# Designs tried in a protein design run: peptides against a protein of PDB entry 1Y0J. Part 54

Target 1, 39 residues: chain A of PDB entry 1Y0J
Amino acid sequence: EARECVNCGATATPLWRRDRTGHYLCNACGLYHKMNGQN

## One batch from the design tools (peptide; made by RFdiffusion4, then SolubleMPNN)

Design b2_p24_5_s1 (from b2_p24_5, 12 letters changed)
Fold by OpenDDE base, seed 1:
Structure b2_p24_5_s1 (fold): chain B 39 residues (1-39), chain A 24 residues (1-24)
Amino acid sequence: as target 1 above (39 residues)
Amino acid sequence: SEEEEEIERKRRELEEKNAELLAA
């Protein structure tokens, strides 16, 4: 599968997350968005 | 996806472990 983080473009991560609109985020970006909002 | 299903499986396992710990 070719899943990509919509924020940084990463294709691999220890944990895939998803924002409220359904976009996939790597763990790091997902945590950032959760704590600080979308960058 | 397969990866999401794997993550969900692990989540359930961890939730069960947490429940056991909270009950102890």
Scores: peptide ipSAE 0.018, ipTM 0.380, DockQ to the pose 0.034
Fold by OpenDDE base, seed 5:
Structure b2_p24_5_s1 (fold): chain B 39 residues (1-39), chain A 24 residues (1-24)
Amino acid sequence: as target 1 above (39 residues)
Amino acid sequence: SEEEEEIERKRRELEEKNAELLAA
């Protein structure tokens, strides 16, 4: 799993998320973007 | 969706690990 969050570059997260375009986000960044409706 | 499937998979893995830790 050489996966990285496209936002912060983290390689580890308790829960991987994905935006509508399929990009991977760590749990924290995914929640942040959801809350702010940006990116 | 693929996201839901991955989330569910990771949740299950975490639950299994937690169960093992709680049983120890």
Scores: peptide ipSAE 0.036, ipTM 0.435, DockQ to the pose 0.031
Fold by OpenDDE base, seed 3:
Structure b2_p24_5_s1 (fold): chain B 39 residues (1-39), chain A 24 residues (1-24)
Amino acid sequence: as target 1 above (39 residues)
Amino acid sequence: SEEEEEIERKRRELEEKNAELLAA
């Protein structure tokens, strides 16, 4: 399963997350969005 | 959100390009 973060394009992450639309985010991008609120 | 909508827009554009490429 080839997966990429829709935000930064990362292909590897300690934890895959998803946004509200189901797109995959790497852990860093997911946490970034969570910390800074929805954008 | 604007950023998420932008991501979705880009995703749609890429999917459309993929479809066009597959059709070619």
Scores: peptide ipSAE 0.041, ipTM 0.434, DockQ to the pose 0.027; fails the geometry check
Fold by OpenDDE base, seed 4:
Structure b2_p24_5_s1 (fold): chain B 39 residues (1-39), chain A 24 residues (1-24)
Amino acid sequence: as target 1 above (39 residues)
Amino acid sequence: SEEEEEIERKRRELEEKNAELLAA
């Protein structure tokens, strides 16, 4: 599970999220994208 | 999502184990 956030490069997060294309995002970046309508 | 569901499942398992330890 050596996954990495495609936005910030984080390898650990309390909650993994995914964007519309299936790429992994850390919780923080996932929320950021959602706020900006890009998740 | 699949990952969120996995995290929730693991959290539930840990809570169950903690409950057993605390009750002992």
Scores: peptide ipSAE 0.020, ipTM 0.387, DockQ to the pose 0.025

Design b2_p24_5_s2 (from b2_p24_5, 13 letters changed)
Fold by OpenDDE base, seed 1:
Structure b2_p24_5_s2 (fold): chain B 39 residues (1-39), chain A 24 residues (1-24)
Amino acid sequence: as target 1 above (39 residues)
Amino acid sequence: AEEEEEIKKKEEELKKKNEELKKK
């Protein structure tokens, strides 16, 4: 398995997040999206 | 904006794949 952040392509993160549709985001991108709503 | 559109496309594709996977 090789999960990737759909935003930045990161394959490693301390915490995988998911958006409303189920994409995987790394912790940083997930927080960024939450703060800004977009990227 | 361009990245947002790519993300949105990926969301839609993932949603479709998830729906297909759910049926199978």
Scores: peptide ipSAE 0.037, ipTM 0.398, DockQ to the pose 0.031
Fold by OpenDDE base, seed 2:
Structure b2_p24_5_s2 (fold): chain B 39 residues (1-39), chain A 24 residues (1-24)
Amino acid sequence: as target 1 above (39 residues)
Amino acid sequence: AEEEEEIKKKEEELKKKNEELKKK
């Protein structure tokens, strides 16, 4: 699988996350998005 | 949809902020 973070382009992460539309985020970008509460 | 465009806009802003954070 060739998965990449839609935010930073990372292809490897300890945990894949998803945004509200289902796009893949790396763990770091997913946590950052969650912490900013941007719904 | 307006909600999808707003989400896309927020993701683009997050991308820019992330790039700035990575440069430091």
Scores: peptide ipSAE 0.038, ipTM 0.408, DockQ to the pose 0.062
Fold by OpenDDE base, seed 5:
Structure b2_p24_5_s2 (fold): chain B 39 residues (1-39), chain A 24 residues (1-24)
Amino acid sequence: as target 1 above (39 residues)
Amino acid sequence: AEEEEEIKKKEEELKKKNEELKKK
């Protein structure tokens, strides 16, 4: 299986990030979560 | 919740931004 962003489902990104709990995020979603905190 | 609608819209925008960023 391929890696996916847990927020938007993207399978490709310029930079993989992770949230506080270790879930993979694409670059855009990772920056969003970092700036806005928990939703 | 009303905030869930706003965050959902933001998530869709982020998806679009990610697609733009990965256009290699």
Scores: peptide ipSAE 0.032, ipTM 0.434, DockQ to the pose 0.143
Fold by OpenDDE base, seed 4:
Structure b2_p24_5_s2 (fold): chain B 39 residues (1-39), chain A 24 residues (1-24)
Amino acid sequence: as target 1 above (39 residues)
Amino acid sequence: AEEEEEIKKKEEELKKKNEELKKK
């Protein structure tokens, strides 16, 4: 079992984030979503 | 519910775009 970022497929990140539905995002993608208001 | 469906669709699109970029 390995956790993956739903956006970029990264399996490693300094900080795991989650979107509004609970999907895992790497730190970079999670910040990108916040900055762009992506939904 | 509609917002959750839309964000799921957009995340899938972004995933596909990322896979395309990796192929180039």
Scores: peptide ipSAE 0.042, ipTM 0.403, DockQ to the pose 0.050

Design b2_p24_5_s3 (from b2_p24_5, 15 letters changed)
Fold by OpenDDE base, seed 1:
Structure b2_p24_5_s3 (fold): chain B 39 residues (1-39), chain A 24 residues (1-24)
Amino acid sequence: as target 1 above (39 residues)
Amino acid sequence: SAEQEEIEKKREELVKKNQELLAK
C-alpha cells in the first residue's frame, strides 16, 4: 500500500496536501489546484 | 517529457473539473 496523489498518481512528494474533501495531492498538484482552481 | 506532459494534463483536468463544479 502507498499513498497516491489523486490527480497525477505520484507516490512521493516533499509535502502532501489535501483538497477540501480530504483527498491527497502531491505538493505540485496541490499548489496548482490552489492557484488555478478551488474546492 | 511524456511523464511531465501527463502530469500537466492531469493538473489541467483537475482545475477544469473544479471550474465546472463551481459554475454548476
Scores: peptide ipSAE 0.042, ipTM 0.510, DockQ to the pose 0.137
Fold by OpenDDE base, seed 4:
Structure b2_p24_5_s3 (fold): chain B 39 residues (1-39), chain A 24 residues (1-24)
Amino acid sequence: as target 1 above (39 residues)
Amino acid sequence: SAEQEEIEKKREELVKKNQELLAK
């Protein structure tokens, strides 16, 4: 399949994160969303 | 807003850091 971040489209990350509904986020976007009060 | 601007700045830093880690 080749997993990709649903936010930025990145296909590689040092740590995959997931939002509340199970969508994959790269580490950067996951932390961004956390800081922004989302996901 | 100032808040969002700072958050985006931090995101950019995280992206750069991740790129560095992946490049090693």
Scores: peptide ipSAE 0.085, ipTM 0.579, DockQ to the pose 0.162
Fold by OpenDDE base, seed 3:
Structure b2_p24_5_s3 (fold): chain B 39 residues (1-39), chain A 24 residues (1-24)
Amino acid sequence: as target 1 above (39 residues)
Amino acid sequence: SAEQEEIEKKREELVKKNQELLAK
């Protein structure tokens, strides 16, 4: 299947991001964690 | 892992937020 954000499950995003352990995050979730603190 | 647990707990709110942000 398509790539999914580990946080929200989205399969489409303008920009894929990754956390420090390599998990894929959508742009929105990546920005959320950046603003509110690293998980 | 501890990181994954914290990420998973944010899913409900971020599903809604993600849809809103992508629609802009």
Scores: peptide ipSAE 0.048, ipTM 0.528, DockQ to the pose 0.118
Fold by OpenDDE base, seed 5:
Structure b2_p24_5_s3 (fold): chain B 39 residues (1-39), chain A 24 residues (1-24)
Amino acid sequence: as target 1 above (39 residues)
Amino acid sequence: SAEQEEIEKKREELVKKNQELLAK
């Protein structure tokens, strides 16, 4: 697939994550957001 | 690696910058 992180634009990641609104995030952005963001 | 560190740093900055975007 041609999935990309909605935050940083990365197209490759060890693990795709998604926020509550359905946006795909790379693992790095997802983890950082989880630790420091709303989630 | 230094290169990966720069990538990660940029991702972190973008996460902060776009926090509201992800919440929409």
Scores: peptide ipSAE 0.042, ipTM 0.515, DockQ to the pose 0.132

Design b2_p24_5_s4 (from b2_p24_5, 13 letters changed)
Fold by OpenDDE base, seed 4:
Structure b2_p24_5_s4 (fold): chain B 39 residues (1-39), chain A 24 residues (1-24)
Amino acid sequence: as target 1 above (39 residues)
Amino acid sequence: EEEERLREERRRKLEEENAELLAK
């Protein structure tokens, strides 16, 4: 039941984010996607 | 294998960013 970032597979992050479809992203990937437009 | 290396490099960079944020 370990949570994983759907983008990079990280299991630890200072802040879990979620995309528009509900998938979990680590903070870094969430910010990356936001910065690049889409997900 | 170039595509895999690029994916791994990106993953490594993002994991490093996460680690840096966890370390004050």
Scores: peptide ipSAE 0.054, ipTM 0.546, DockQ to the pose 0.175
Fold by OpenDDE base, seed 2:
Structure b2_p24_5_s4 (fold): chain B 39 residues (1-39), chain A 24 residues (1-24)
Amino acid sequence: as target 1 above (39 residues)
Amino acid sequence: EEEERLREERRRKLEEENAELLAK
């Protein structure tokens, strides 16, 4: 399906993640959010 | 706007990192 990372706009990633509000993030952005809270 | 430019730079860097993860 047409999924996009809400942070960088990536449409493909080795692992889709979700932020605390349920928005989809690529693996890289998801890890960033986990470490820093919010972008 | 500096804040927006900074956010865009951050998104670009994260996108580059994601690209590395997808690279063969």
Scores: peptide ipSAE 0.055, ipTM 0.550, DockQ to the pose 0.155
Fold by OpenDDE base, seed 5:
Structure b2_p24_5_s4 (fold): chain B 39 residues (1-39), chain A 24 residues (1-24)
Amino acid sequence: as target 1 above (39 residues)
Amino acid sequence: EEEERLREERRRKLEEENAELLAK
């Protein structure tokens, strides 16, 4: 299996991030949630 | 299947938002 962003399902990203519960986010979703306080 | 279609639609919207974020 490939790692997936739990938000958008992306399997490739320049930087993997994690949310507070340890689930993986792609860089874009991680930044989006950080910017909008949705993490 | 409606649930899957709904999830796919939500994912597409998020991907569009991500594209806008990356384009800034």
Scores: peptide ipSAE 0.046, ipTM 0.534, DockQ to the pose 0.209
Fold by OpenDDE base, seed 1:
Structure b2_p24_5_s4 (fold): chain B 39 residues (1-39), chain A 24 residues (1-24)
Amino acid sequence: as target 1 above (39 residues)
Amino acid sequence: EEEERLREERRRKLEEENAELLAK
């Protein structure tokens, strides 16, 4: 399966996350969003 | 391919369990 983080475009991550609207984020971007809000 | 299936299953499980971590 080909998947990309909607924030940074990364295709690999130790943990895929998903925002409130269902878009996929890599772990790093997901944590960033959680801690700081929307980019 | 079994290894790939297992990786995908693991990923899916993690995604489902941790998706809400972005909710606030």
Scores: peptide ipSAE 0.091, ipTM 0.552, DockQ to the pose 0.055; fails the geometry check

Design b2_p24_6_s1 (from b2_p24_6, 12 letters changed)
Fold by OpenDDE base, seed 3:
Structure b2_p24_6_s1 (fold): chain B 39 residues (1-39), chain A 24 residues (1-24)
Amino acid sequence: as target 1 above (39 residues)
Amino acid sequence: EEEEIQKRYEELVKKNEELEKEKE
C-alpha cells in the first residue's frame, strides 16, 4: 500500500498534508490549495 | 473531526515553514 496525493497522484513528498475532509495532499498541492483558498 | 484535521494541517504548514528556513 502506498499513500497518494488526491490532487496530483504523487506518492512521495517531503511533507504530507491533509485537506479539511482528511484527504492526503503532497506538500506542493497542499500549499497550492491553501494559497488559493481551497481546502 | 474537521476542526481537528484543520488544526493538524495548520501544524504541518508551520512545520514546513520551519523546515524551509533550515534549508535556506
Scores: peptide ipSAE 0.057, ipTM 0.475, DockQ to the pose 0.046
Fold by OpenDDE base, seed 5:
Structure b2_p24_6_s1 (fold): chain B 39 residues (1-39), chain A 24 residues (1-24)
Amino acid sequence: as target 1 above (39 residues)
Amino acid sequence: EEEEIQKRYEELVKKNEELEKEKE
Protein backbone atom coordinates (compact mmCIF):
# COMPACT_ATOMS: atom_id res chain seq x y z
CA GLU B 1 0.00 0.00 0.00
CA ALA B 2 0.95 3.63 -0.46
CA ARG B 3 -0.18 6.85 1.16
CA GLU B 4 -0.37 10.33 -0.28
CA CYS B 5 -0.25 13.80 1.20
CA VAL B 6 -3.75 15.24 0.91
CA ASN B 7 -2.31 18.70 0.41
CA CYS B 8 0.48 18.36 -2.16
CA GLY B 9 0.13 14.77 -3.35
CA ALA B 10 3.59 13.69 -2.22
CA THR B 11 4.00 9.95 -1.73
CA ALA B 12 7.28 10.12 0.17
CA THR B 13 8.37 12.06 3.23
CA PRO B 14 10.83 11.68 6.11
CA LEU B 15 7.90 11.90 8.52
CA TRP B 16 4.21 11.39 7.88
CA ARG B 17 1.91 13.68 9.80
CA ARG B 18 -1.85 13.79 10.19
CA ASP B 19 -4.33 16.63 10.42
CA ARG B 20 -7.10 16.82 13.01
CA THR B 21 -9.39 14.69 10.86
CA GLY B 22 -6.76 12.01 10.35
CA HIS B 23 -5.76 12.82 6.79
CA TYR B 24 -2.12 12.21 5.94
CA LEU B 25 0.23 15.09 5.31
CA CYS B 26 3.88 15.03 4.36
CA ASN B 27 6.25 16.57 6.88
CA ALA B 28 6.47 19.86 5.00
CA CYS B 29 2.72 20.30 4.59
CA GLY B 30 2.08 19.23 8.16
CA LEU B 31 4.41 21.88 9.48
CA TYR B 32 3.01 24.40 7.01
CA HIS B 33 -0.55 23.78 8.15
CA LYS B 34 0.41 24.21 11.78
CA MET B 35 2.05 27.51 10.94
CA ASN B 36 -0.65 28.69 8.52
CA GLY B 37 -3.72 27.22 10.17
CA GLN B 38 -5.26 26.63 6.73
CA ASN B 39 -5.56 23.97 4.07
CA GLU A 1 2.10 37.42 6.38
CA GLU A 2 0.77 35.10 3.69
CA GLU A 3 3.87 35.74 1.61
CA GLU A 4 6.09 34.96 4.59
CA ILE A 5 4.15 31.76 5.27
CA GLN A 6 4.49 30.75 1.62
CA LYS A 7 8.24 31.31 1.76
CA ARG A 8 8.50 29.18 4.89
CA TYR A 9 6.46 26.46 3.21
CA GLU A 10 8.78 26.42 0.22
CA GLU A 11 11.76 26.14 2.55
CA LEU A 12 10.14 23.19 4.31
CA VAL A 13 9.38 21.48 1.00
CA LYS A 14 13.00 21.81 -0.09
CA LYS A 15 14.23 20.53 3.26
CA ASN A 16 11.80 17.62 3.09
CA GLU A 17 13.13 16.62 -0.32
CA GLU A 18 16.71 16.85 0.89
CA LEU A 19 15.94 14.67 3.90
CA GLU A 20 14.36 12.05 1.64
CA LYS A 21 17.50 11.89 -0.47
CA GLU A 22 19.68 11.58 2.62
CA LYS A 23 17.44 8.87 4.04
CA GLU A 24 17.88 6.65 0.99
Scores: peptide ipSAE 0.075, ipTM 0.539, DockQ to the pose 0.129
Fold by OpenDDE base, seed 4:
Structure b2_p24_6_s1 (fold): chain B 39 residues (1-39), chain A 24 residues (1-24)
Amino acid sequence: as target 1 above (39 residues)
Amino acid sequence: EEEEIQKRYEELVKKNEELEKEKE
């Protein structure tokens, strides 16, 4: 039931983000994708 | 370059964990 980051599997984060296809990412993974040009 | 990005990612993960602890 609980939301999970599609990248690392984390179920908790200070800020949920979403990728281009709408998948949820934790704050850390979202920022990581941004750094790699995967916005 | 990739190694630097990986290091930054690890820093972000640590920061994220700290923020979760402070949030509670």
Scores: peptide ipSAE 0.069, ipTM 0.524, DockQ to the pose 0.131
Fold by OpenDDE base, seed 1:
Order: structure tokens, then sequence, then C-alpha cells
Structure b2_p24_6_s1 (fold): chain B 39 residues (1-39), chain A 24 residues (1-24)
């Protein structure tokens, strides 16, 4: 298995997240997207 | 606001990297 964050390309993170379309995001980018979605 | 979001993003990235280092 080789998972990557679709935003920053990170292959390791304390917690994997997913966007509305199912793409994987690292914890940092996932939280970033959540913040942007609220703006 | 976009600038604030960018700053928060950078902080999250740094924190994420620190957490990864702690796990090693």
Amino acid sequence: as target 1 above (39 residues)
Amino acid sequence: EEEEIQKRYEELVKKNEELEKEKE
C-alpha cells in the first residue's frame, strides 16, 4: 500500500482524512480544507 | 481571512511534522 495526500503529497500522517470526493488528505491538509470550506 | 487561513495551515503542517517525529 502507498497512500498519498492529494494536496501536499505526504505519505505519512498521524491521521488520514478524506474529502467529499473520497480523496485522501493528511491530517494537516484535511483540517486546512475544512477551514477553507467554512470560509 | 485568506492570509489567516494560510498561517493556520502552516502551523498545522509544522505540528503534523512534529507529531511524526515523536512517533519515530
Scores: peptide ipSAE 0.064, ipTM 0.531, DockQ to the pose 0.131

Design b2_p24_6_s2 (from b2_p24_6, 14 letters changed)
Fold by OpenDDE base, seed 2:
Structure b2_p24_6_s2 (fold): chain B 39 residues (1-39), chain A 24 residues (1-24)
Amino acid sequence: as target 1 above (39 residues)
Amino acid sequence: EKEEIERRRKELEELNKKMLEEKA
């Protein structure tokens, strides 16, 4: 399966994260969402 | 607004790329 970040489309990341609704985010986007609360 | 979102998305994509390069 090819997982990809719902924010930037990246298919590889040092650490996969998930937003509050369960969508997968790359590490960078996950940190961004965490800091801003939304996107 | 849509343009700002796209810019932010690209910025994060670049950040992710850099992070991957650092880990490699």
Scores: peptide ipSAE 0.081, ipTM 0.587, DockQ to the pose 0.152
Fold by OpenDDE base, seed 1:
Structure b2_p24_6_s2 (fold): chain B 39 residues (1-39), chain A 24 residues (1-24)
Amino acid sequence: as target 1 above (39 residues)
Amino acid sequence: EKEEIERRRKELEELNKKMLEEKA
């Protein structure tokens, strides 16, 4: 069981991020969410 | 829009891939 970005499905990233509800996001998706809120 | 979300998801996936390649 490997960590996975809930947005794009990536299992590896330079930096794991989390949304306000605790879901894991890759760095790219995390930054996207920060800029746009939720997809 | 689901299609827009999917397009963005794919773009971010590719971006993440590039970031990993850069890090490696």
Scores: peptide ipSAE 0.091, ipTM 0.601, DockQ to the pose 0.149
Fold by OpenDDE base, seed 5:
Structure b2_p24_6_s2 (fold): chain B 39 residues (1-39), chain A 24 residues (1-24)
Amino acid sequence: as target 1 above (39 residues)
Amino acid sequence: EKEEIERRRKELEELNKKMLEEKA
């Protein structure tokens, strides 16, 4: 088992982030969600 | 719009890969 970004499916990232509901996001997707509120 | 979301997901995945390569 491995952690996956719920948005793009990446299994590795410089920094794991989480959305408001606790789902894991890679750094890139996390920043995108933060800037836009959602994907 | 599903197609836009998919396009953005792929763009972000590529960005993530570049960030990993740069940090390594």
Scores: peptide ipSAE 0.085, ipTM 0.588, DockQ to the pose 0.151
Fold by OpenDDE base, seed 4:
Structure b2_p24_6_s2 (fold): chain B 39 residues (1-39), chain A 24 residues (1-24)
Amino acid sequence: as target 1 above (39 residues)
Amino acid sequence: EKEEIERRRKELEELNKKMLEEKA
């Protein structure tokens, strides 16, 4: 079982992030969610 | 719009891919 970004499905990223509820996001999606609240 | 959400997800996936390539 590999970790996946809950937004884009990526299994690799230079930096794993987490949303407010603890779901894993890749760096890009994490930054996007931070700026827009959600996708 | 679900279609826009999917487009944005794909754009972010490509961005993440490029970021990994630049890091390597």
Scores: peptide ipSAE 0.080, ipTM 0.583, DockQ to the pose 0.152

Design b2_p24_6_s3 (from b2_p24_6, 12 letters changed)
Fold by OpenDDE base, seed 4:
Structure b2_p24_6_s3 (fold): chain B 39 residues (1-39), chain A 24 residues (1-24)
Amino acid sequence: as target 1 above (39 residues)
Amino acid sequence: EEEEIKKRREELEKLNEELLKKKE
């Protein structure tokens, strides 16, 4: 069992982020969601 | 389009990988 980004499936990232519902996002996807909302 | 969404996810994954490499 390894952590995965719920958006792109990445298992490694410089910084783990979380969306408003608590799901884990990689740094890139987290920033994308912040700027554009849900992908 | 779901296909475009999938492509966007792949682009973000590539960006994430590049960020990991630059972190080294």
Scores: peptide ipSAE 0.049, ipTM 0.533, DockQ to the pose 0.155
Fold by OpenDDE base, seed 1:
Structure b2_p24_6_s3 (fold): chain B 39 residues (1-39), chain A 24 residues (1-24)
Amino acid sequence: as target 1 above (39 residues)
Amino acid sequence: EEEEIKKRREELEKLNEELLKKKE
């Protein structure tokens, strides 16, 4: 079992982020969501 | 729409990989 970005599936990232519902996102996807919202 | 989402996910994954490499 390993943490995964719910968006891209990455299992490693410089910084784990979370969306408003608590799902884990890698740094890249988290920043993308913050800037553009959900894909 | 699914293709666009897929492409975005792939782009973001690549970006994440670049960030990891940069971190090293």
Scores: peptide ipSAE 0.041, ipTM 0.519, DockQ to the pose 0.155
Fold by OpenDDE base, seed 5:
Order: structure tokens, then C-alpha cells, then sequence
Structure b2_p24_6_s3 (fold): chain B 39 residues (1-39), chain A 24 residues (1-24)
């Protein structure tokens, strides 16, 4: 199995992040969500 | 907004790919 960003679908990233519900986000999407609080 | 969300996802995917390449 491979980890996948729930936002953009990326399967590789410099740093895996997680949203408040525990879903995985790539670094870019994780930072975006943190800054904007939404997709 | 559905289309806007899609566009943002695509932009973030591109950014993620660029960051991966730079890290290597």
C-alpha cells in the first residue's frame, strides 16, 4: 500500500502532514490547509 | 467553488512535485 494525500492525491512528498481528523496531506496541502483552514 | 477547489489541488500538486525535486 501507498500513502496518498487526501487533497491532491500525491503519493510522495518531502514531509507528510495530517489534518485534524488524521488524514494524510502532502507538505504543500498541509501548509495550505493550516494557513487557510480549508481546501 | 468546486472548480476553484480542483484548481487549487492541481496547483498544490505541482508545488509538491517541485519541492520533491529541489530536496533531492
Amino acid sequence: as target 1 above (39 residues)
Amino acid sequence: EEEEIKKRREELEKLNEELLKKKE
Scores: peptide ipSAE 0.060, ipTM 0.560, DockQ to the pose 0.152
Fold by OpenDDE base, seed 2:
Formats: C-alpha cells, structure tokens, sequence
Structure b2_p24_6_s3 (fold): chain B 39 residues (1-39), chain A 24 residues (1-24)
C-alpha cells in the first residue's frame, strides 16, 4: 500500500524514482543516487 | 560511517520535504 523511499524512508515525494535494482526512491534520493552512483 | 549515512538520509529527507512544499 504505502510506498517508502528505501534511502530516507519518505512516504511522499513530488516524483517517485527507482534505482537500478528497482527499489523506490523519493525524488531527492533518486537524484542523489543518479549523481553519485551509490549511497 | 553509519552515522554519516544516517545524516545523509536525514539531509535528503529534508530536501524532499522542501521539494514537496515547493510543489504545493
């Protein structure tokens, strides 16, 4: 039901993203991961 | 290192909250 960012635990975000393995990330964490490749 | 990761997660969460506020 409720989706959570696997990085920060946020349950709401302007845009849900996914990492290379399919885990859901909030927009902020998704952008961070894309920029740094890893967290 | 775990503390650094924790802090980073909190920073990103704050950023996410601000993004949500801007979207409203």
Amino acid sequence: as target 1 above (39 residues)
Amino acid sequence: EEEEIKKRREELEKLNEELLKKKE
Scores: peptide ipSAE 0.039, ipTM 0.517, DockQ to the pose 0.156

Design b2_p24_6_s4 (from b2_p24_6, 13 letters changed)
Fold by OpenDDE base, seed 2:
Structure b2_p24_6_s4 (fold): chain B 39 residues (1-39), chain A 24 residues (1-24)
Amino acid sequence: as target 1 above (39 residues)
Amino acid sequence: REAEIEERREELLKKNEEMLKEKE
């Protein structure tokens, strides 16, 4: 399956993360969202 | 705001690519 970050569209990342609603985020976007709470 | 979000997406995409290189 082709998983991709719902924010930036990345299809590969060192660590997949998820936002508060369960959508997949790449490591970079996940860390950003965790720190800022939004886009 | 939309422009800022788009710019951030591009920056984060680049950051993710750098993270992949670091783990390589």
Scores: peptide ipSAE 0.660, ipTM 0.885, DockQ to the pose 0.153
Fold by OpenDDE base, seed 3:
Structure b2_p24_6_s4 (fold): chain B 39 residues (1-39), chain A 24 residues (1-24)
Amino acid sequence: as target 1 above (39 residues)
Amino acid sequence: REAEIEERREELLKKNEEMLKEKE
C-alpha cells in the first residue's frame, strides 16, 4: 500500500514529514502545518 | 472555512508537484 499525504493525498514528495500526531504529510503540507499549526 | 481549507489543500498539492519537478 502506497503512502499518502493525509492532507492533500499526494503519494510522492521530495521529503515526507509528519504532523504532531504522527500522520504523514508531503513536504508542502508539512511546512504549511509547521508554520500555521493547522489547516 | 471549509472552502478555505479545500482551496489551501489544492494549492499545497500543486506546490508539492512543483517541488517534485524541481528535483527531477
Scores: peptide ipSAE 0.660, ipTM 0.885, DockQ to the pose 0.151
Fold by OpenDDE base, seed 1:
Structure b2_p24_6_s4 (fold): chain B 39 residues (1-39), chain A 24 residues (1-24)
Amino acid sequence: as target 1 above (39 residues)
Amino acid sequence: REAEIEERREELLKKNEEMLKEKE
């Protein structure tokens, strides 16, 4: 049971982030979503 | 759009891996 980025599936990242609903995102995906507001 | 999203996922996954290397 390892945490996974709900977008890209990454299981490791320098910094875990979360979207508005609380889903975990890796740093890259989190930053992307923050900037673009969507996938 | 789905194809674009998939491509983006691959790119972001790669970016994440690169960031892990930078913090290694």
Scores: peptide ipSAE 0.661, ipTM 0.884, DockQ to the pose 0.153
Fold by OpenDDE base, seed 5:
Structure b2_p24_6_s4 (fold): chain B 39 residues (1-39), chain A 24 residues (1-24)
Amino acid sequence: as target 1 above (39 residues)
Amino acid sequence: REAEIEERREELLKKNEEMLKEKE
């Protein structure tokens, strides 16, 4: 299996995160979305 | 807004790659 960030498409990250609906986000996108609540 | 979203995706992708390098 290959996991990828639903926002930027990254396939590797120091820490996988998830958005409110459970979609995987890379660390950078996850932190951004958590702080801003949107793309 | 779509252009801004795409720009942000590129910036965040780059940031993620930088974080990977920092951990190595």
Scores: peptide ipSAE 0.659, ipTM 0.884, DockQ to the pose 0.152

Design b2_p24_7_s1 (from b2_p24_7, 14 letters changed)
Fold by OpenDDE base, seed 3:
Structure b2_p24_7_s1 (fold): chain B 39 residues (1-39), chain A 24 residues (1-24)
Amino acid sequence: as target 1 above (39 residues)
Amino acid sequence: SKKELEEKLKKLEELIKKLKEEVE
């Protein structure tokens, strides 16, 4: 199956990000969590 | 020279490390 953002489920993004435990996040969700200090 | 290239490589590796941290 295709890679998905663990936060919003998106399967396509300009830039894939990952949290400390290796979960994949789309660019938008990755930045959102970083800005809000949420995980 | 070999020494010059090694120093440049070291600096590039440090920049890559910092950039990866920003992208995380």
Scores: peptide ipSAE 0.051, ipTM 0.459, DockQ to the pose 0.021
Fold by OpenDDE base, seed 4:
Structure b2_p24_7_s1 (fold): chain B 39 residues (1-39), chain A 24 residues (1-24)
Amino acid sequence: as target 1 above (39 residues)
Amino acid sequence: SKKELEEKLKKLEELIKKLKEEVE
C-alpha cells in the first residue's frame, strides 16, 4: 500500500518523519508536531 | 580485513541511529 501522512494524508514528501507512536508524517506535519509537542 | 569492515559497519549503524532520532 502507498504510505501516507497520518495527519494530512499526503502521499509524497521530501522527507518522511514519524510521530511518538511510530506513525508516518510528511516533513511539514512532522516538523509542526515536533515544534508543538503534538503526537 | 573482516575486522576493519565490521568496525566501519558499526560506525555507520550508529550514525544511522542518530540520524533517525533527528527525523523522528
Scores: peptide ipSAE 0.054, ipTM 0.476, DockQ to the pose 0.021
Fold by OpenDDE base, seed 2:
Order: C-alpha cells, then sequence, then structure tokens
Structure b2_p24_7_s1 (fold): chain B 39 residues (1-39), chain A 24 residues (1-24)
C-alpha cells in the first residue's frame, strides 16, 4: 500500500508533511493548512 | 582526513533532521 495525503489523496509529493495530529499531508496541502491554521 | 569527513557528515545529518522537523 502507498501513503496518501489525508486531505487530497495524493500518493506522490516532493515533501511529506504531517498535521498537528500526525496525519500525513502532501507538501501543497500541508502548506495550505499551516497558512490557514487548519489541522 | 577520513575522520573529519565522517564528523562533518554526521553534523549535516543532524541539521537535515532538524530542518525536516521544522517544515512538517
Amino acid sequence: as target 1 above (39 residues)
Amino acid sequence: SKKELEEKLKKLEELIKKLKEEVE
């Protein structure tokens, strides 16, 4: 099984990030959430 | 020397670890 972004479902990204609860996010979604104070 | 290179590599690996923590 492949790792997936919990926000958009992407399985490939230049950099894997994690939200405050430890769930994996792709780089794009991670940056978006960080900037908007989400997860 | 080989010893110096190994020490520099170790320090760079520690830096990379810290930077990854900052971006997550």
Scores: peptide ipSAE 0.051, ipTM 0.458, DockQ to the pose 0.021
Fold by OpenDDE base, seed 5:
Structure b2_p24_7_s1 (fold): chain B 39 residues (1-39), chain A 24 residues (1-24)
Amino acid sequence: as target 1 above (39 residues)
Amino acid sequence: SKKELEEKLKKLEELIKKLKEEVE
């Protein structure tokens, strides 16, 4: 399995986030998507 | 003591786990 960010592929992050469809994002990508309104 | 420190660490890790779930 090994969780990875669906945006950048990172496998390690201080905080895992999830987009509106439930996909995992690293903290950085999650915040970026929220800022830019991207799913 | 070492034992007290380990217990506090464990509790903090549990809190972090719960917080991460809420923030996702």
Scores: peptide ipSAE 0.059, ipTM 0.491, DockQ to the pose 0.023

